# Ledger of designs, part 35: peptides against a protein of PDB entry 5Z08

Target 1, 168 residues: chain A of PDB entry 5Z08
Amino acid sequence: RQKDEWAKKTSSLMKQLDWFIGEHLGAMLAAEELGGPVVGELMEIDPDDLSAGFNAHGKLKKATSQPDLDRRQRRIDDIWGPQDEQGQAHKRKRGADEALAASAEMRDLIEQLMNKLVEAGGDNSATYVEIPRESAAARFLVRSKVAMFHPNDARRLRLVDFGRDLDD
Target 2, 222 residues: chain B of PDB entry 5Z08
Amino acid sequence: GLPRLIDAIEEASKIPAKRRQTPIKPTIEKLTTHLYTHGASPDSLLRLADLLTLRNHLDQASLAAITRNLYPSSTVSDEVVLRFIGALGHGQLKPTLALQALFLRWLVMVYHLLENPGVLGQVYGVLFDLLDTAAIRPQLCHLLALVTRRKHVRPFRIQAILTLSRQTGGDPNLTGLLRVFKNYYPEIIVGDATKGRASAFKHPDPQWRQHLDEIQQRRSEA

## One batch from the design tools (peptide; made by RFdiffusion4, then SolubleMPNN)

Design b1_p10_5_s1 (from b1_p10_5, 5 letters changed)
Fold by OpenDDE base, seed 3:
Structure b1_p10_5_s1 (fold): chain B 168 residues (1-168), chain C 222 residues (1-222), chain A 10 residues (1-10)
Amino acid sequence: as target 1 above (168 residues)
Amino acid sequence: as target 2 above (222 residues)
Amino acid sequence: SAAQQLARAL
């Protein structure tokens, strides 16, 4: 009985999380990846706001040096390029595609983190997922105190095991 | 009840220990037992915050014991928070740095019960300027890791942490705070300062958290 | 663990 109620509550929470990722969090993560506000600073980012562009007050000055930032900056410049009329429909579609991509990245990251936690069997050293990049999704989970980086390697991320104290 | 215990301690706090007619320790033990069992109401928290933060004749062990048992039964007001923040730093009228570290630890543990978490963001500068104080730095970095928002991450603060990190030989708490800053501004070049060990800012006392949750639940059922 | 239940629910 209690296990079944817990399973139902967990399933309900996962559905709510999936809904929240799809409806709200994906767009906010996409905005952060595009150099917009950090997730949680602006709670109501309409996907249409992703198309409208962040005004100049969000432009941190170009620190010059990292080439991988240039590819994303090109992608930002391609998204935020001059507002020609044909550009708005392409911008909305691109904003929606970025929100979907961010939602998928968040879901995949959560899944990997949970799978590693299960596989580790209580060994905290084995709970780390290797992340290819510091994504908005990874940063969000760390800011939310749901995940943490390896103390010596920022490419390794794990869930905070809140449940270990409940099973002991 | 709790108000009468606070009244007795307030009166005793005005008198030097050597001039008290009765030892205060039994009354402190009754207070801490009551706080452990029932928690403190918002009104009681304010009175206790004054006892803890204002200069009086209570001994450090009694003040520490009250702080360790300072379970809110409901929310924590802005006024209570500001009393503890006002007690931070150097000064003859301020509590000891050891007691200030306990206050910061308490604020971390009750952060989710603040009526307005934004109040800590308003005093962010006051908190940040105390990072050079080694005795409170671990708890201060933890609190700042909870409070930090994008608006607080400014170039001068980034540079201040980087400088302090170099001066301290890479304090893990500062490294942890720099990682929080980097979460808001990924372009922050933290260099070698983030390659070191960072604090994970784990909950300071899981048993205290569990007991707090039990106190909070009993009040929601009453 | 709660985490295992969450991972099975995903």
Scores: peptide ipSAE 0.008, ipTM 0.265, DockQ to the pose 0.031; fails the geometry check
Fold by OpenDDE base, seed 1:
Structure b1_p10_5_s1 (fold): chain B 168 residues (1-168), chain C 222 residues (1-222), chain A 10 residues (1-10)
Amino acid sequence: as target 1 above (168 residues)
Amino acid sequence: as target 2 above (222 residues)
Amino acid sequence: SAAQQLARAL
């Protein structure tokens, strides 16, 4: 009985989370990946300053002609470029595709994190997922205090186990 | 009640310990017991913030005991927050750095009860400029890790953390704060500073949290 | 743990 009620509540929460990811969070994560605002905040930093990035000394890099920066800038220009109807349609489609991709990445990351938590059987050392990159999804989970990086390895991410403090 | 205990302590705080007719310790113990059982109302919390932050004749042990039992029964106002922030730093009129560390720890533990969490964001610069103060740095980094938003992550602050991290031999709290900054700007090249051990910024006192939740719950049911 | 229960329900 109680186990079944918990399973139902969990299933309901997962459906709500999936809905929230698809309807709202994916677009915001996509915007963050493209150098837009962090989820929940307006950037007071000039987009050009962000595109240049920060060096190891916290100084703005001069925009070096690196082709990957040109892709992000083109994506920003595709997002903010001249509002002709065709540009808006291509922009909307591309924005939708990026939002879908970000939603999928977030879902996959959550699934991996949850699976590792179950598989670990209480071993905190085994709960880490290896992430290929520090994505907007990974950053969002850490910023939200839902996940934590390994203290010595920023490629390893785990869920914060909120439930352990209840079983002790 | 709590107001009368505060009145007695306020009056005693004006008088040097050697000139008091009655020992204050029994009244402090009654206050801390009351706070532990019932928490502090917003009005009482403000009065206690003044007692803790303003220079008076209370001993450090009494001030620390009050701070450790400073459970809000409700929300925490901007005015209360600003009293504690205004008490930070160096100066003859400031509380001891040990007491300031307790205030920062308290702000971390009650962060979810702030009426306006944005108030800490408005004073972000004041908090950030105190990172060089080693005695308060652990709690300060934890508070900043909660407060930091994208608008606060500026090039000069990134550089300041990186510089201070090198000077401190890679303080885990600074590494933790730098990781929070990197969550807003992944392009921040933190080099070897991110490969070091970082603070996880776990809740400072789980038992204190649980007891706070019990006090908060009793008020919601009343 | 609640997290383990959540992950078992997936």
Scores: peptide ipSAE 0.008, ipTM 0.275, DockQ to the pose 0.032
Fold by OpenDDE base, seed 5:
Structure b1_p10_5_s1 (fold): chain B 168 residues (1-168), chain C 222 residues (1-222), chain A 10 residues (1-10)
Amino acid sequence: as target 1 above (168 residues)
Amino acid sequence: as target 2 above (222 residues)
Amino acid sequence: SAAQQLARAL
């Protein structure tokens, strides 16, 4: 009975998480990958805004031609600004695709992290997932204190075991 | 004029709000209106920097309002800069981290008006050591991006950013600062830490900049 | 917002 209630609650939470990833977090993560705001700075990003791309400020590229940016600010913008203006049309299709990709990456990463935690059977050394890149998803989980990198290897990520801290 | 408004606020700042005979808000509004219209002279900037950075009985909203309207009518002295830098970090006598973030933002926005931009380079270590303070990190990284020179890019600082980037899950501002470092030393192996998103450190407030330019122009014509 | 709720739940 209690296990079944826990399983139902877990399933409900997973559905809510899946919904949250798909409806909100994926777009925000994609925005972060595209040079938009960091997840949490902007609560609502319209997927259409992702398609417009973000300026180097993490704001939507509005066409404002203001010329007299400090030469240094321009240089920073040149270094980090989206290089290819011409790539914008391919970027609109990429925005929705990037939100989907970010959602998928987050789901996959959470699944891998949870699976490794279960498989490790309490061995913290075995709970690490190897990540191919430091994605917005991985960064979000670390910033949210849900996951942590291996101290010596930023390619290894694990869930924070909140359950142990409650039993201690 | 502006000096008399500052005098009134300085005196009021010594007294707890509950013990003031008159509300200070109308005087703050007059000050901010004056600052918005005319800017602050170097002398007025110094006095305002002291009001903003020293512990007093002014409310946080008033301090923030002054900071948001702190338009220099001329240059910004080293002394003014050092007041704001001295106010950074943790401490019982220091301004709130929210106000410190506004100060750093202000320094970014007035960087081109500094009498000696090199002063920030001299205090580079102080600024750099505050990167662990999350609440000010965005503005701090932006300021450091402006200030950084080849002499500041040292192996221990590279490693510190890399370590902090891992600990923060690749904060875009740190990634950004690391890219600035890489501009001086392209050979810096940043690994996957720079593959993430980086902040572009764009001007924090274009409208504020435009208004500053208008204030500065009026002075050049006078 | 769901993000604020998740950020509070995390």
Scores: peptide ipSAE 0.008, ipTM 0.318, DockQ to the pose 0.016
Fold by OpenDDE base, seed 4:
Structure b1_p10_5_s1 (fold): chain B 168 residues (1-168), chain C 222 residues (1-222), chain A 10 residues (1-10)
Amino acid sequence: as target 1 above (168 residues)
Amino acid sequence: as target 2 above (222 residues)
Amino acid sequence: SAAQQLARAL
């Protein structure tokens, strides 16, 4: 009973994740790959703000230039905003193809990461997936604290095993 | 316990060595022994970060000894990270460059224990702008190699590394960092800068890593 | 483990 309920919940969560990847995350990942905003960039301090350095207490100094939120928003709007029709169809098709590719890459990466975690049988050294490149998908999983890079090899990625704390 | 040792060192740090009633060295040795055996809690780690990063009357050997034994017993908070980052660079109130190199090495060795690894990504510009400081460059490049994400790989930073690599005669650490950048943008024309010897960014101290793992494991079993 | 259940659900 509990195992079946858990299997159903897991299946439901996977379907929701697949839906979220296809409907929302794939496009955002594709935008990141194209040099758009980073997925989940909520609290990034502008590098220009950081150039002001730290005070004697290790606090960031206020940057003199307010980040032109409008310029970043314009670039987001230039990536996501309604552009004109004909150049848009090829850009939209390319954008859709990139979103589909990013969605597929995210799905495949999640699958590989989960499979390796299962195959490893609790050996943390065997849980690493070799990634051909640091994709927006890989970065998103790391930023989300779902995955971690190998400390010495950025081509190796593993899931954070949240389940170990539940089986104890 | 550890808090009482920190209290004694904090009080001693306010007083010049010549005016102390008791030598601090035995207390530092007790602290470092305790840290080696048990590690530092988050609260103790923050207090120690302040002792290491703020100007006080502690000698460089004592500060280095504390840093070499600064094993976290759990996670490392953003506040602790920011103390160490704020201590980097040139300034009369900043720690010595030798001590800063130890802090950067420490951040590399504890990177996997950060509560929020993203905090280093937020201060990426501050770290990157210190690459011209030769004394900390090896450890700084290693830390940046761990922290670098696609968002950080900007044309101006690529050009800055290329320029600095030429100026330094191809520093292997810069070559290593540029290879990390090239992993995000394979199209980066790095010329001869990547053909040279690159740092492999190996773990700085395998014995320290092993001992850290033992401390972390004992806490998970308690 | 939750991971084994996830891999079986894939």
Scores: peptide ipSAE 0.008, ipTM 0.252, DockQ to the pose 0.024; fails the geometry check

Design b1_p10_5_s2 (from b1_p10_5, 4 letters changed)
Fold by OpenDDE base, seed 3:
Structure b1_p10_5_s2 (fold): chain B 168 residues (1-168), chain C 222 residues (1-222), chain A 10 residues (1-10)
Amino acid sequence: as target 1 above (168 residues)
Amino acid sequence: as target 2 above (222 residues)
Amino acid sequence: SAAQELARAL
């Protein structure tokens, strides 16, 4: 009974998440991928963090994963240029296609993260998904504190296991 | 053809103007006319990039005239891009800052024809470190606005541009670049640095763009 | 686990 209720609740939550991804998040993620504003919590760039992260050569210590060149990023002209009417229709279609692509990427990433969490059977080392790039989807999950990067490898992402703290 | 004109200019470039047997100006005019009509092939672009970026005996007016007519007939290779990037900054062997500004303007105008736009991202640091050079800053900020990706927006660069913006009294080009950075990281506190006028980074020469498009179209039909 | 159910629901 409780397992069935839990399964139903989880299924319901997944449907809601899928809906949210499709209806709202995908477009926002696509906007981010295309060089638009970041979605989700403002990364607190603490002004003090601006000072702490620099070696004597002004280089940030290697720990900040070089965000991969987002292939989908728009040119400055697409962001700031005059939008001609014909450019708007093509831009709308392209925007819709990019929103669908971002939605699919987010869904796939969540699926992989969840599958790895289940397969790991409690081994935290086995919960990491290898990501091909630091996508808007991946960044969003990290900013939302739903996922975390491997400390030494920004190509490895895992879900934050909130449940472990509840079984104690 | 274009190769023969380049050959003649290359040979003339080795000789000081006062020691040339023939004036180079008529040959430069033929070259620029040819470039305006037909554009430059990738091979010709490389040769012209060397003429423009390497120290030689060509006069600044001739170099500027070639640069203003440097229409690619097809794509722009990484090698050509790197020649122009290598020519930037201060040094006795480098082109004048005025000519460097024309090169940066050219890179902006041909950015859509680069075989690999990522090459500019690889040299982002080189470009960014030149922002203090006032003579090239407007074109440099425009190019950086095109090239900037999330990976380039780092705390030290944010701080550097903020500092430079304060030092320059809020250069509109720097303000424009800060806005580009803020698109990637909305939390960037730009403070008073963004209260000023920002450059919109409009295309530097719409007529040049139109003529480039005509050259590109003629080649696709041939 | 919630993850398996999520994975099944995706």
Scores: peptide ipSAE 0.014, ipTM 0.273, DockQ to the pose 0.012; fails the geometry check
Fold by OpenDDE base, seed 2:
Structure b1_p10_5_s2 (fold): chain B 168 residues (1-168), chain C 222 residues (1-222), chain A 10 residues (1-10)
Amino acid sequence: as target 1 above (168 residues)
Amino acid sequence: as target 2 above (222 residues)
Amino acid sequence: SAAQELARAL
């Protein structure tokens, strides 16, 4: 009975998480990947500030006219640029595609992290997932304190086991 | 009834205001009047949460009016809560920060009606990470003050509040939240950050509370 | 299950 209730509750939470990822988090992660606001870290970026893009330090690029619009900045401008009706549709589609990609990346990362946690059988050293890059998804999980990087290797990510602190 | 009003608004929400054959405002007014009089059932709350949190063509005034009249006639499900939590933060697909502040205020006002208050504790990290967003910080701190348990009071969060308090010049809402943390760990060295004025996190709208109580009472008698 | 651990971790 309790296991079944827990399984149902877990299933419900997973559905809600999947929904949250798909409907909300994916778009935010996509925005972060595109050099937009860091999910949960970025200060109140006025939508107008978002249009100016972010420098390598996550600070608003001043609207300096400099032509060397890095591909990322062009991508931001393509996402945030003047919405002609056709441009809006393409921009919406591209934004949707990036949100879908970010959602998929987050889902996959969560799945890997969870699988490794289960496989590790309580060995914290075995709970690490190797990540090919520091993604917005990975950063979000770390910022949310749901995951932690390996102290010596930022390519290794694990879930924080909150349950162990209760069993000790 | 309420479902039919929601149906009409859902259909209208798919269409830009300039392309609507009929103005939606009269339907919004009927909806808000109905909500004020009868409240929203769990099913209606979920549908309304979707209308409020998902990007659509409804105007901000209409969304705000619905939110201000979003009286639950019953309990508030985890799903409804998570819709509102999912709507928080920055992003083009997110509701405006003003609307997010109304959502947080609503969650504070209906906290006692949550089917599972623990759901907010599960998303505590998500909420906590939004404390840097000034526009929602007052309501967010209030919600966190309700949600915070000993398990949430971690050294890194203490330090984060202390840092943010310094950066904000001692925001009284952050000071209030830090006092909540100190209630769980009296040994927390908060320095001068707690010497300032703290928010008492009083109920945001006593009239709204009274009206909610009247709606809830009618349900218990039915 | 991995889902249960996430639900505990969340």
Scores: peptide ipSAE 0.008, ipTM 0.281, DockQ to the pose 0.030
Fold by OpenDDE base, seed 5:
Structure b1_p10_5_s2 (fold): chain B 168 residues (1-168), chain C 222 residues (1-222), chain A 10 residues (1-10)
Amino acid sequence: as target 1 above (168 residues)
Amino acid sequence: as target 2 above (222 residues)
Amino acid sequence: SAAQELARAL
């Protein structure tokens, strides 16, 4: 009975998480990947805004020609300008596709992290997932204190085991 | 004038709010209005810096209001800068981290008015060691981005940013600072830590800047 | 918002 209630609660939470990822988080993660605001700075991002892309400043490319930025501020802006053409290649995907991709990446990452935690059977060394890149999803989980990188290897990510901290 | 308003606030700052005979808010409003209209002279800035940075009985809203209206009418002295830098970090006698963030923001906005911008370079280590303080990190990284020179870009600081970037899940402000470092040493291997979004360190308040410029212009015409 | 709730739950 208690296990069934826990299973139902877990299932409900997973559905809510899946919904949250799909409806909100995916677009925000996609925005971050596209050089838009970090997740949490902007609560609602229209997928259509993702298609317009973000300027070097993490704002939607609106044509605001403000010329008189201090030379030093311009230099900082130039440094932070989209240097990597690789960021431009992702610009061509529809904002919706980027949001879907980000949602899928987040879901997959969470699934892998949870699976590794279960498989490890309490061995913290075995709970690490190898990530191909430091994605917005991975960064979000770390900022949220849900996951942590391996101290010596930023390609290895694990869930924070909150259960142990409650039993100690 | 401004000195008399500061005198009144200094005296009131020594007394707990509950023990004041008169509310200080009207005097703060007069001060902020005066600052908004005329700015603060170097002498007034120093006195206001002491009011903002030293522990007193002024409420946080009043301190924030003064800071938001702290327009220099002239230059900003090293002494004023050092008051604000000395107020940074953790400690029972230090201002709140929220107020410290406003001070750092102010330093960013008045950086071009510093009598000696090199003073910030001298205290670079103090500023850099505060990067772990999340509440002030955005403004701190922005200030460091302005202050950083080749002499400050050291291997241990590169590694410190990289480590902190991993620990913070790639804080965009740290990524931005690391990009500034890379401008001095292109060979810095930043790995995946720089593939993330970097902050742009834009001017924090364009309206404040415009108003500052108006105050500064009025002085040049007088 | 769900994001604020998640941010609070996190």
Scores: peptide ipSAE 0.008, ipTM 0.369, DockQ to the pose 0.016
Fold by OpenDDE base, seed 1:
Structure b1_p10_5_s2 (fold): chain B 168 residues (1-168), chain C 222 residues (1-222), chain A 10 residues (1-10)
Amino acid sequence: as target 1 above (168 residues)
Amino acid sequence: as target 2 above (222 residues)
Amino acid sequence: SAAQELARAL
């Protein structure tokens, strides 16, 4: 009974995380990879505030309840691509592709980190995933205190084991 | 004249200090005095750039003294610029990072005398990739602030500065460079990285500038 | 473990 409830809660949380990655985090990670704002600076931002966009000073615009302000968050693609109409369409597509790629990288990284944690069976030395680069996804997890780099090797990343610190 | 002093120093630079028959210091002092008084012609400037950038037996104090007195009497050619840029970075054959910082400072101070300022824009990537080198970063950021145009402001470079700014705890020179980038793309959101103290990239040496202007003016009157 | 179930649910 308790295991089944935990499994259901875990599954629900994973679905919510996957949704969050796809709908919000992927675009932000792509923005960071493309030289936009750091996602960790956005963690203090309510998801509703993210929709309000950033002003010319890099501050969140106050979430004004008006839906029309959402159109003014020029995607990074709208900023850096060709200014012609064809360029805007190509920019939108490229931005969507980059957000999808960032979402996929984040999902894959989380999956690898979780799999290594499970496989390690409590051996902290075996919980490290080797990362090919310091991605926005990796940096986000570290800033969120969800993951940690190996102290001597920035190519090795592991999940923070929150369960052990509670049993002490 | 200046060419004969350069000849003597070039010959001395081929010989280790312990094997020289005559001390080089008096010749360096004559050179630096001449440079301070008259500046360097384009031809002399190229020869001095080679002495400063190529591995030789001159001591670091002498090289630094020449660099501090390297007043152009005229324009600075692309060839001279490229000698100094080629001397930047890590390597056994490259000048010390302290001397490289002086070269970058010099390029900042003579930027308005470049025959073709566009040459620095062509090597922008080479300069930008050296931002991780802490010893030259202040002068490098200042030079990049002068050189940066819209074409150089790219997403990957914005991210590189942001990443490096975090790693350095918000280096004011990086914040200053990022503000230059933001002038071309105001929509760049830099979050708290721009809230920090930024370098204003003031002229490194106002007295040196004034003396340069005096040397330049004497040539225009001749 | 909850982590194994999470990894399988992804």
Scores: peptide ipSAE 0.008, ipTM 0.294, DockQ to the pose 0.008; fails the geometry check

